# Peptides against a protein of PDB entry 6IDX, part 212

Target 1, 380 residues: chain A of PDB entry 6IDX
Amino acid sequence: KELAKLSADVTFATEFINMDGIIVLTRLVESGTKLLSHYSEMLAFTLTAFLELMDHGIVSWDMVSITFIKQIAGYVSQPMVDVSILQRSLAILESMVLNSQSLYQKIAEEITVGQLISHLQVSNQEIQTYAIALINALFLKAPEDKRQDMANAFAQKHLRSIILNHVIRGNRPIKTEMAHQLYVLQVLTFNLLEERMMTKMDPNDQAQRDIIFELRRIAFDAESDPSNAPGSGTEKRKAMYTKDYKMLGFTNHINPAMDFTQTPPGMLALDNMLYLAKVHQDTYIRIVLENSSREDKHECPFGRSAIELTKMLCEILQVGELPNEGRNDYHPMFFTHDRAFEELFGICIQLLNKTWKEMRATAEDFNKVMQVVREQITRA

## One batch from the design tools (peptide; made by RFdiffusion4, then SolubleMPNN)

Design b2_p21_7_s2 (from b2_p21_7, 12 letters changed)
Fold by OpenDDE base, seed 1:
Structure b2_p21_7_s2 (fold): chain B 380 residues (1-380), chain A 21 residues (1-21)
Amino acid sequence: as target 1 above (380 residues)
Amino acid sequence: SREESLEGLIKRHKEQRKKSL
């Protein structure tokens, strides 16, 4: 206990480290010897002292043995561990993952997200916070090739449901630090959209063009079976499609694929449009047809609006940016749905369409409408 | 940078642990 308290002092820490004191603490953990009176309390103070000593940055985290890592990971994976030991073990693992890529690799082999989920189902918000912090550390330090797999594990309905039910809808107010960890998890999850956001449409890719054609089909040919392959469209069909793409509100109504060559938002805008058209078909058809039937220059260009809204949402959510240490603003909505970004897009495109009507906007007012919509989204 | 963001997070989490432990 006194050692744990004194270990917070840099002068004491320097002297104790120079005496190989940290090696003695690591060996106590490595031994796993439960034979001592008050073992749990002693171990909790040993782990506190170790963490406080390492937090001075005098010793590299890479000094720890594989045996030490396995013992700490064991305290997180075992169901009958003292809460004080569990809390400190989670904090040590987080620190190891954040400070060392070598330790990340070793810890990622010993611990699964599934084991950390059990620590979210408890009433102790501090344990929940450290469990999410360790998840976030593992996600942040994951190689690019593994980030999608981790994210798919984090995108699991189970983890989202547990965070929603046990953390967000818990019987206790969310503390600032939990709000920060939820923000970090949100940012890391949205950074997976960066690839699609930076992917340019290939105007020559037939499969990508078929998605744009499917948007047209859903809007204007709702009763026509998709089995009518876009065969060799006669010149009359091409002219008809140009009219339909104009009614859809694409900027390039001759070749709508060109509207998706700008990055950001690239293909992510097309993904959002397709999601809206398939999952919220009635909403999509309503928005398109209400604007396509207008002859008064007050038509809201859906295609242009969807692209610029996707870009704006990426800017608001800071897609492609790393988590900021000062921020605590998380959106509970992102834990309610697997495709939360596309659902947010679906809400915001309806808001945009409403705002456009209320403002009696024309194409000249487009930027003003987008500014008002931005203010509405950022205040919600 | 990625490194600066990570350092900021490490610092915040260190300061938080000192308050909770």
Scores: peptide ipSAE 0.416, ipTM 0.920, DockQ to the pose 0.836
Fold by OpenDDE base, seed 2:
Structure b2_p21_7_s2 (fold): chain B 380 residues (1-380), chain A 21 residues (1-21)
Amino acid sequence: as target 1 above (380 residues)
Amino acid sequence: SREESLEGLIKRHKEQRKKSL
């Protein structure tokens, strides 16, 4: 106990480290000797002292033995460990993962996200926070291939449902540190959209062109009287599509694919538009037709708006950016939907369309509308 | 940078551990 308290002092820590004190503490953990009276209390103070000493940055985390790592991982993976030991073990593992890539590799072999999920189902918010912190550390330090696998494991309804039900909808106020860990998790997950955000449309890719054509089909072919005989020459069909792409609000009415060649938001905007059109078809059709039937120059250009909104959402959500240590803001919606970004887009595009109408905007007001919408989104 | 962001996170988490442990 006194050692744990004194270990916070840099002078004491330096002297104690110079006396191989950390090695003695690690050996106490490695020995696993349950023979001591008050073993759990002694171990909790030993782990506190170890962490405080290591936090001075005097000793490399790579000095830690595999046996020590296995003991600490054992306290996280085994049932019926004292809460005080569990908390410190999670904190030590987080620190190991963050400070050392070699320790990350070893820990990622010993601990599964499934084992960490069990520590989210508890009433102790500190345990929940350290469990999410360790998950975030593992996610942040994972190689790119494993990050996608972890994200797919996060896309598993189970982790999100547990966070939603046991943390966000818990009967306790969310502390600042939990809010930070939820923010970090959100940022790390939205960073998976970076690939699509930076993917340019290939105007020659038929599959990508077929998606744009599907957007047109969903908007206009549901109302097309069967009198559009299949026999109109290819030129009349091209002229028809140019009109339809204008009504959809694409900037390039002749070749809408060109609107998706700019990165950001690249193909991510097209993904959002297609999701809206398929999952929220009535909302999509309503937005398109409401603007396509206007002759008053107050038409909201859906295609342009969807692209610029996708870009704006990427900026607001910091897609492709690393988590900031100062931020604690997270979106509860992220934990409620499998496709939370696309659902957020679907809400925000309706807000944009509403704001456009309320402002009686024209194409010249586009940037003003976008600024008002940005302020509305960032205040919500 | 990635390193600066990681250092910031490490520092914050260290400061919070000192309050909670």
Scores: peptide ipSAE 0.416, ipTM 0.919, DockQ to the pose 0.831
Fold by OpenDDE base, seed 3:
Structure b2_p21_7_s2 (fold): chain B 380 residues (1-380), chain A 21 residues (1-21)
Amino acid sequence: as target 1 above (380 residues)
Amino acid sequence: SREESLEGLIKRHKEQRKKSL
């Protein structure tokens, strides 16, 4: 206990480290020797002193043995561990993951997100905070190939539902640090959209063109069997599609694929449009047909609006930006739905269409409508 | 940078641990 307090002083820490004191602390953890009277209390102070000493940055985190990592991971994976040991073990693992890519690799082999989810199902907000912090550290330090797996693990209804039910909907106020960890998790989750946001549509990719054609089909041919996808259209059919793409509000009504070549938002806008068309078909058809039947120049261009709204949402949500250490603002909505970004898009496109009507906007007012919609979204 | 953001997070988490542990 006294050592843990003194370890916060840099002068004491320097002398203690120079006397190999940190090695003694690591060996105490590595030994796993439960035979000592007051072992749990001693271990909790040992872990505190270790963390305080390492926090000075005098010693590299890479000095820790694999045996030490396994012992700390063992305290997190065991069902009956003292809360004080668990809290410190989570904090140490987080610190190891954040400070060292080599330790990240070793820890990612020893601990699963599923084990960390169990620590979210508790009444202790500090334990929940450190569990999310470790999930966030693992997510942040994951190589690009494994980020999608972490994403899929988060998109797994389970982690999201546990956070929602046990953290966000808990009968207690969310502390600033938990709010920060929820913000970090949100940012890291939205950064998975970066790939799609930066993916240009290939106008020659038939599968991508078929998605645009499906948007047209859902809007105008809702009763037509997809089996009658008619072959390479005669010139009369190309002219018909050009009219339909104009009614859909694409900027390039001859070749709508060209509207998705701009990054951001690239293919992410098409993903949002397709989600709206399939999941919220009535809303999609309504928005398109209400504007396609107008000849009064007050038609809201759905295709253009969807692209610019997707870009705006990416800007508002800071897609591709790293978590900021000063921020604590998270959106509970992102924990309520598996496809929260696409659902947000579906809400915002309706807001845009409403705002366009209220403003009696024309194509010349497009940027003004988008500015008003931005203000509405950022105030909500 | 990614490193600067990470350093900021590390620093915040160190400061928080000093209050909670």
Scores: peptide ipSAE 0.415, ipTM 0.919, DockQ to the pose 0.815
Fold by OpenDDE base, seed 5:
Structure b2_p21_7_s2 (fold): chain B 380 residues (1-380), chain A 21 residues (1-21)
Amino acid sequence: as target 1 above (380 residues)
Amino acid sequence: SREESLEGLIKRHKEQRKKSL
């Protein structure tokens, strides 16, 4: 106990480390010897002292043995561990993962996200916080090839549901540190959209062109009585599609694929439009047809609006940016939906369309509408 | 940079642990 308290002092820490004191603490953990009276209390103080000593940055985290890692991981994976030991073990593993790529590799072999989910299903917010912090550390330190697998584990309805039900909808106020860890998890998950955000549409890719054609089909062919299929002329079809793409509000109504060559938001905007059209078809059709039937220059250009809104959402959500240590702001919707970004887009495009009408906007007011919508989204 | 962001996170988490442990 006194050692754990003194270990917070840098002068004491320096002298204690010079006396190989940290090696003695690691060996106590490595021994795993449960035979001592008050072992749990002694171990909790040992882990506290170890963490406080390592926090001075005098000793490299790479000095830690594989046996020590396995013992600490064992305290996290075992169901009947003292809460004080569990808390410190989660904090140590987080610190190891953050400070060392070599320790990350070893820890990622010893623990699973599934084991950490069990520590979210508790009433102790401190345990929940350290469990999410370790998940975030593992995600942040994962190599690019494994980040999608981590993301798929987060996209698992289970982890999001557990966070939503046991953390966000818990009967306790969310502390600042939990809010920060939820923010970090949000940022790391939305950063997976960066690839799509930076992917340019290939105008020669037929599959990508077929998506744009599907947007047209869903908007205009769903109500078209099959009797008005005009005759076989390829030029009349091209002219018809150009009109349809103009009514969809694409900037390049001759070749809408060109609107998706700008990055950001690249293909991510097309993904959002397709999701809206397939999952929220009635909302999509309503937005498109309400604006396509207008002859008064007050039409809201859906295609342009969807692209610029996707870009704006990427900026608001900081897609491609690393988590900031000062931020604690997270969006609860991130935990409510399997495709939270696309659902957020679907809400925001309706808000944009509403705001456009309320402002009686024209194409010249586009940037002003986007500014008002940005303020509305950031205040909600 | 990634390193600067990581250093900031590490620092914050150290400061948090000093309050909670």
Scores: peptide ipSAE 0.419, ipTM 0.920, DockQ to the pose 0.836

Design b2_p21_7_s3 (from b2_p21_7, 12 letters changed)
Fold by OpenDDE base, seed 3:
Structure b2_p21_7_s3 (fold): chain B 380 residues (1-380), chain A 21 residues (1-21)
Amino acid sequence: as target 1 above (380 residues)
Amino acid sequence: SREESLEGLIKRHKEARKKSL
């Protein structure tokens, strides 16, 4: 206990490290010897002293043995561990992952997100905070190929449901550090949209053009079987599609694919439109047909609006930016939906369409409508 | 930078641990 307290002093820490004191602490953990009286209390203070000593940055985290990592991971994976040991073990693993890519690789082999989920199903908010902090550290330090796997594990209804039910809807106020970890998790998950946000549509890609054609089909030919491949497009048919793409509110109604060549938001806008059209078909059809039947210059251009709204949502959510150490603001909606970004888009596009009507906007008012919608979204 | 953001997070988490451990 005194050692753990004194380890916070840099002068004491320097002298203790120079006397190989940290090596003695690591060997004590590595031994795993439960034969000592007051083992759990002694181990908890040992782990505290170790973490305080390492926090001075005098010793590299890379000096830690694989045996030490396995012991700490063992305290996190065992069901019957003292809460004090568990809390410190989670904090040590987080620190290891954050400070060393080599330790990240070793830890990612020893622990799974599934094991960390069990530590969210407790009433102790400190344990929950350190468990989410370790998930966030693993997510932040994951190589690009592994980030999607972690996202899929997070997109698994289970982790979000557990966070929602045991953390957000818990009978206790959310503390500042938990709010920060929820913010970090949100940012790391929305940053997976960056690839799609920065993906330009290829106007020559037939599969991407077929998505735009499907948007047209759902809006205007909802009763038509998709198996009726549009036969040889006569000039009359090209003119028909140009009219339909104008009614859909694309800026380039001759070649709507060109509207998705701008990054941001690139293909992410098309993904949002397709999600709206398939999952919220009645809402999509209503928005499109209501604006397509207007010839009074008060039509809300759906295609243009959806692109600019997707871009705006990316800006508001800071897609592609790393988590900020000062922020604690998270959106509860992120934990309520499997496809929270697309659902947010579906709410915001309805808000935009409503605001456009209320303002009696024309195409000249577009930027003014978008500014009003931004203010509405950021205040909600 | 990515490194500065990570260093900021590490620092915050160190300061939080000093209050909770």
Scores: peptide ipSAE 0.476, ipTM 0.934, DockQ to the pose 0.845
Fold by OpenDDE base, seed 1:
Structure b2_p21_7_s3 (fold): chain B 380 residues (1-380), chain A 21 residues (1-21)
Amino acid sequence: as target 1 above (380 residues)
Amino acid sequence: SREESLEGLIKRHKEARKKSL
């Protein structure tokens, strides 16, 4: 207890480290010796002292043994561990993962997200916070090839459900540090959209062009079988498509693929449009047809609006940016749906269409409408 | 940079732990 308090002092820490005191603490943990009176209390103070000493940055985190890592990971995976030991063990593992890529690799082999989910099902918000913090550390330090697997795993669906039910809808107010960890998890998950956001459409890729054609089909030919491939369309069919692409509100109504060559938002805008058209077909058809029937120059250009809205949402959600240490703002909707970004797009495109009508906007007012919509989204 | 953002997060989480432990 006294050592844990003194370890917060940099002068004491420096002297204690110079005397190999940190090695003695690590060996106490490694031994696993439960024979001491008040073992749990002693271990909790040992872990506190270790963390406070390491927090001075005098010693590299890489000094810890694999036996130490396994012992700490064991305290997180065992169901009958004292809450004080669990809390400190989660904090140590988070610190190890954040400070060392070599320790990340070792810890990622010993601990699964599934084991950490059990610590979210408790009434202790501090344990929940440290569990999410460790998940976030593992996600942040994961190599790019493994991040997608971590996000797509059934563990993420379950994790979202558990966070929603036990943290967000819990009987206790969310503390600032929990809100920050929820924000971090949101940012790290939405950063998986960066690839699609930075992918340019190839105007010569037939498969990508077929998606744009499918958007037209869903809007105007809802009863037509998709088996009518956009084969060698006669000039009349090409002229009809140009009219349809104009009614869809593409900027380039001759070749809508050109609207998706700008990055951001690249192909991510097309993904959002296709999701809306397939999952929320009635909403999509309504938005398109209400604007396609207008002759008064107050038509809302859906295609242009969807692209610029996708870009705006990427900016608001900081897609491609690392989590900011100052931010605590998260969207609860992120935890309610698997395709939360596309669902957010579907809500926001309806808001945009409504705002456009209310403002009696024309194509010249486009930027003003987008500014009003941005303010509405950021206040919600 | 990526390093500056990570360092900021590490610092915040360290300061938060000092209040809760």
Scores: peptide ipSAE 0.475, ipTM 0.933, DockQ to the pose 0.820
Fold by OpenDDE base, seed 2:
Structure b2_p21_7_s3 (fold): chain B 380 residues (1-380), chain A 21 residues (1-21)
Amino acid sequence: as target 1 above (380 residues)
Amino acid sequence: SREESLEGLIKRHKEARKKSL
């Protein structure tokens, strides 16, 4: 207990480390000597002292033995561990993962996200915070090949449901550190959109062109009497599509694929548009048709708006950026939907369309509308 | 950089632990 307090002092820590004191602490953990009176209390203070000493950055985390790692991982994976030991063990594992790629690899073999999920189902918000922090550390340190698998494990309805029900909707106010860990988890998950955000459309890819054609079909052929099936002429068909792509609000009415060659937002904008058109079809059709039927130059260009909104959302959500240590802001909607980004897009595109109408905007006001919409989104 | 962002996170989490442990 006294050692744990003194270990916070850098002078004491330096002297104690120079006396091989940290090696003694690691051996106490490794020995697993349950025969000592007050073992749990002694172990909790030992782990506190170890963490405080390591936090001075005097000793490399890579000095830690595999036996020590297994013992700490054992306190996290075993049922019926003392809460004080569990909390310190989670904090030690987090620190190991963050500070050492070698320790990350070893820890990722010893513990599963499923084991960490069990620590989210507790009433102790500090345990929940350290469990999410360790999950976030594992996500942040995961190699690119495993990052998508971890993301898919986060996309597991189970983890999100548990966070939503036991953390966000818990009977306790969210503490600042929990809010930060939820923010970190959100950023790490939205960073998976970076690939699509940076993927250029290939104007020659027929499958990608067929998606744009499907957007046209959903908007216009769902209401078209089968009698107006596009007549046999390839030229009339091209002219018809040019009109339809203009009504959809694409910048390039001849080849809308060119609008998706800009990165960001690249193909991610097309993914959002297709999601809206398929999942929220009535909303999509309404937005397109309300603007396509206007002759007053107050039409909101859906295609252009969707692209620029997707880009704006990527900027607001910091897609491709690492989590900021100062931020604590997270979107609860992230935990309520499997496709939270596309749902956010669907809300924001309706807000944009409403704001456009309220402003009585024209194409010249486009940037002003986008600025107002940005302020509305960032204040919500 | 990635390293600077990680260092910032490590520092914050260290400061948080000192308040909670």
Scores: peptide ipSAE 0.477, ipTM 0.934, DockQ to the pose 0.842
Fold by OpenDDE base, seed 5:
Structure b2_p21_7_s3 (fold): chain B 380 residues (1-380), chain A 21 residues (1-21)
Amino acid sequence: as target 1 above (380 residues)
Amino acid sequence: SREESLEGLIKRHKEARKKSL
C-alpha cells in the first residue's frame, strides 16, 4: 500500500528501480502464488505500484516477461477475479499494447475481444472504460490486415448492442474518460472507410458504371410505364441518360463517373448513394423527383450534394485521422446500426434538401447551404 | 504523426489512471 503510493513520486521511483524494485514486483505477479492470507489486496497494490513505476517511462515496457503477460491476461480472462485486480490488469494490458508492438502481438494471442465483452456487461463504469480502452488499444495497434477483423468484431451486432445497452443507455451519466473511449472506438471504426474514401472511380469499369445506371433506374424507371421502352438507337439512349443524369444533379451529365474520380470522397459517395437508393428507396426517389420536377432555378443537385456531403461527413468524423487525445465527442447513433455512416448520410442528405428549400437556394448558393448544413450537423 | 497521436493518447490515459486507481 505504501509502496503503491510512493511509486507515484519520480524520485522514489528512480531509486526503487535502481534497486531492481520493478523486477521484484514482476516476480510477485509471475509466481501466481495465492497462498497469502491477503493475496488479493497485496496483488492489487503490487499491480498499482508496477503501473505507477512504469508510468514514469524510466523502464521499457519490453522488460516484462511472457509469464507476466500471461498472468495479467489470466486475471482478465478468468471468471470471479477481484474487481480491483481486474481493473489494474486491464490498465496494464492497455499500457503494454499502446507502448510496445511486441507486447501487442503477445497480448493479441492471449486475449480476444469476445473475452473483453463480458467486462462491458457489468455495472462498474471504470471496468467498462478499461475494457473499451483495451479494445481500442488492440484496434489501434493492429496491423492493417487485422484491423478489418477487429472492425468486423465491432460490426458484430453483439459488441455494439452491449455498448449501447450497458454503457450508453446505462442508468448513469457517462464520465469523461468513457466518452473519450467511445470517441476513440468511433474514430478507429470510421477509419475503415478511408480505403473507399480514397478509391477513385474507374470511368472504364462497367460494374461501377452499372451502379450509376442503377441509381438512374431506381429514380426514373420505377415511374415509367413499361410502354416507354424506346426502341430507338444508341444515341437517343445516351441523350436520354444525359438528361436523367442532369436531373440526378451530377456535375458531369455526360459521364457521371467523372464526379467520383475526386478523392476524397471517391467511391464512398457512390456507396452512400446506392445504400440510400436501395435501403431508403422512398426517401431517395422523393429527394430526386422533388428536384427533377422543378422548372425553377431552385433545384437541389442530388448527385453533387451527395458527393460534397460525403466529403463533409468524412471531415466531421475525421475519417483517416488518428484519435485525438483531447476529444470526448461520440455519436450514439454509431452504436445503433451496422451501416451507421450510410444511415447518417441518409439523415444528413434529407437535412441538406430541407435546408436548400428553406434558404430558397440556387446552384450559386451551394457552398452557403453546405456551410449551414455543416453547422447543423456539428451542433446535433 | 501516428507516433505523436499515440504519445498523446498514452499521456491522457496515464493521467486518467492516476485519478481512478
Scores: peptide ipSAE 0.478, ipTM 0.934, DockQ to the pose 0.846

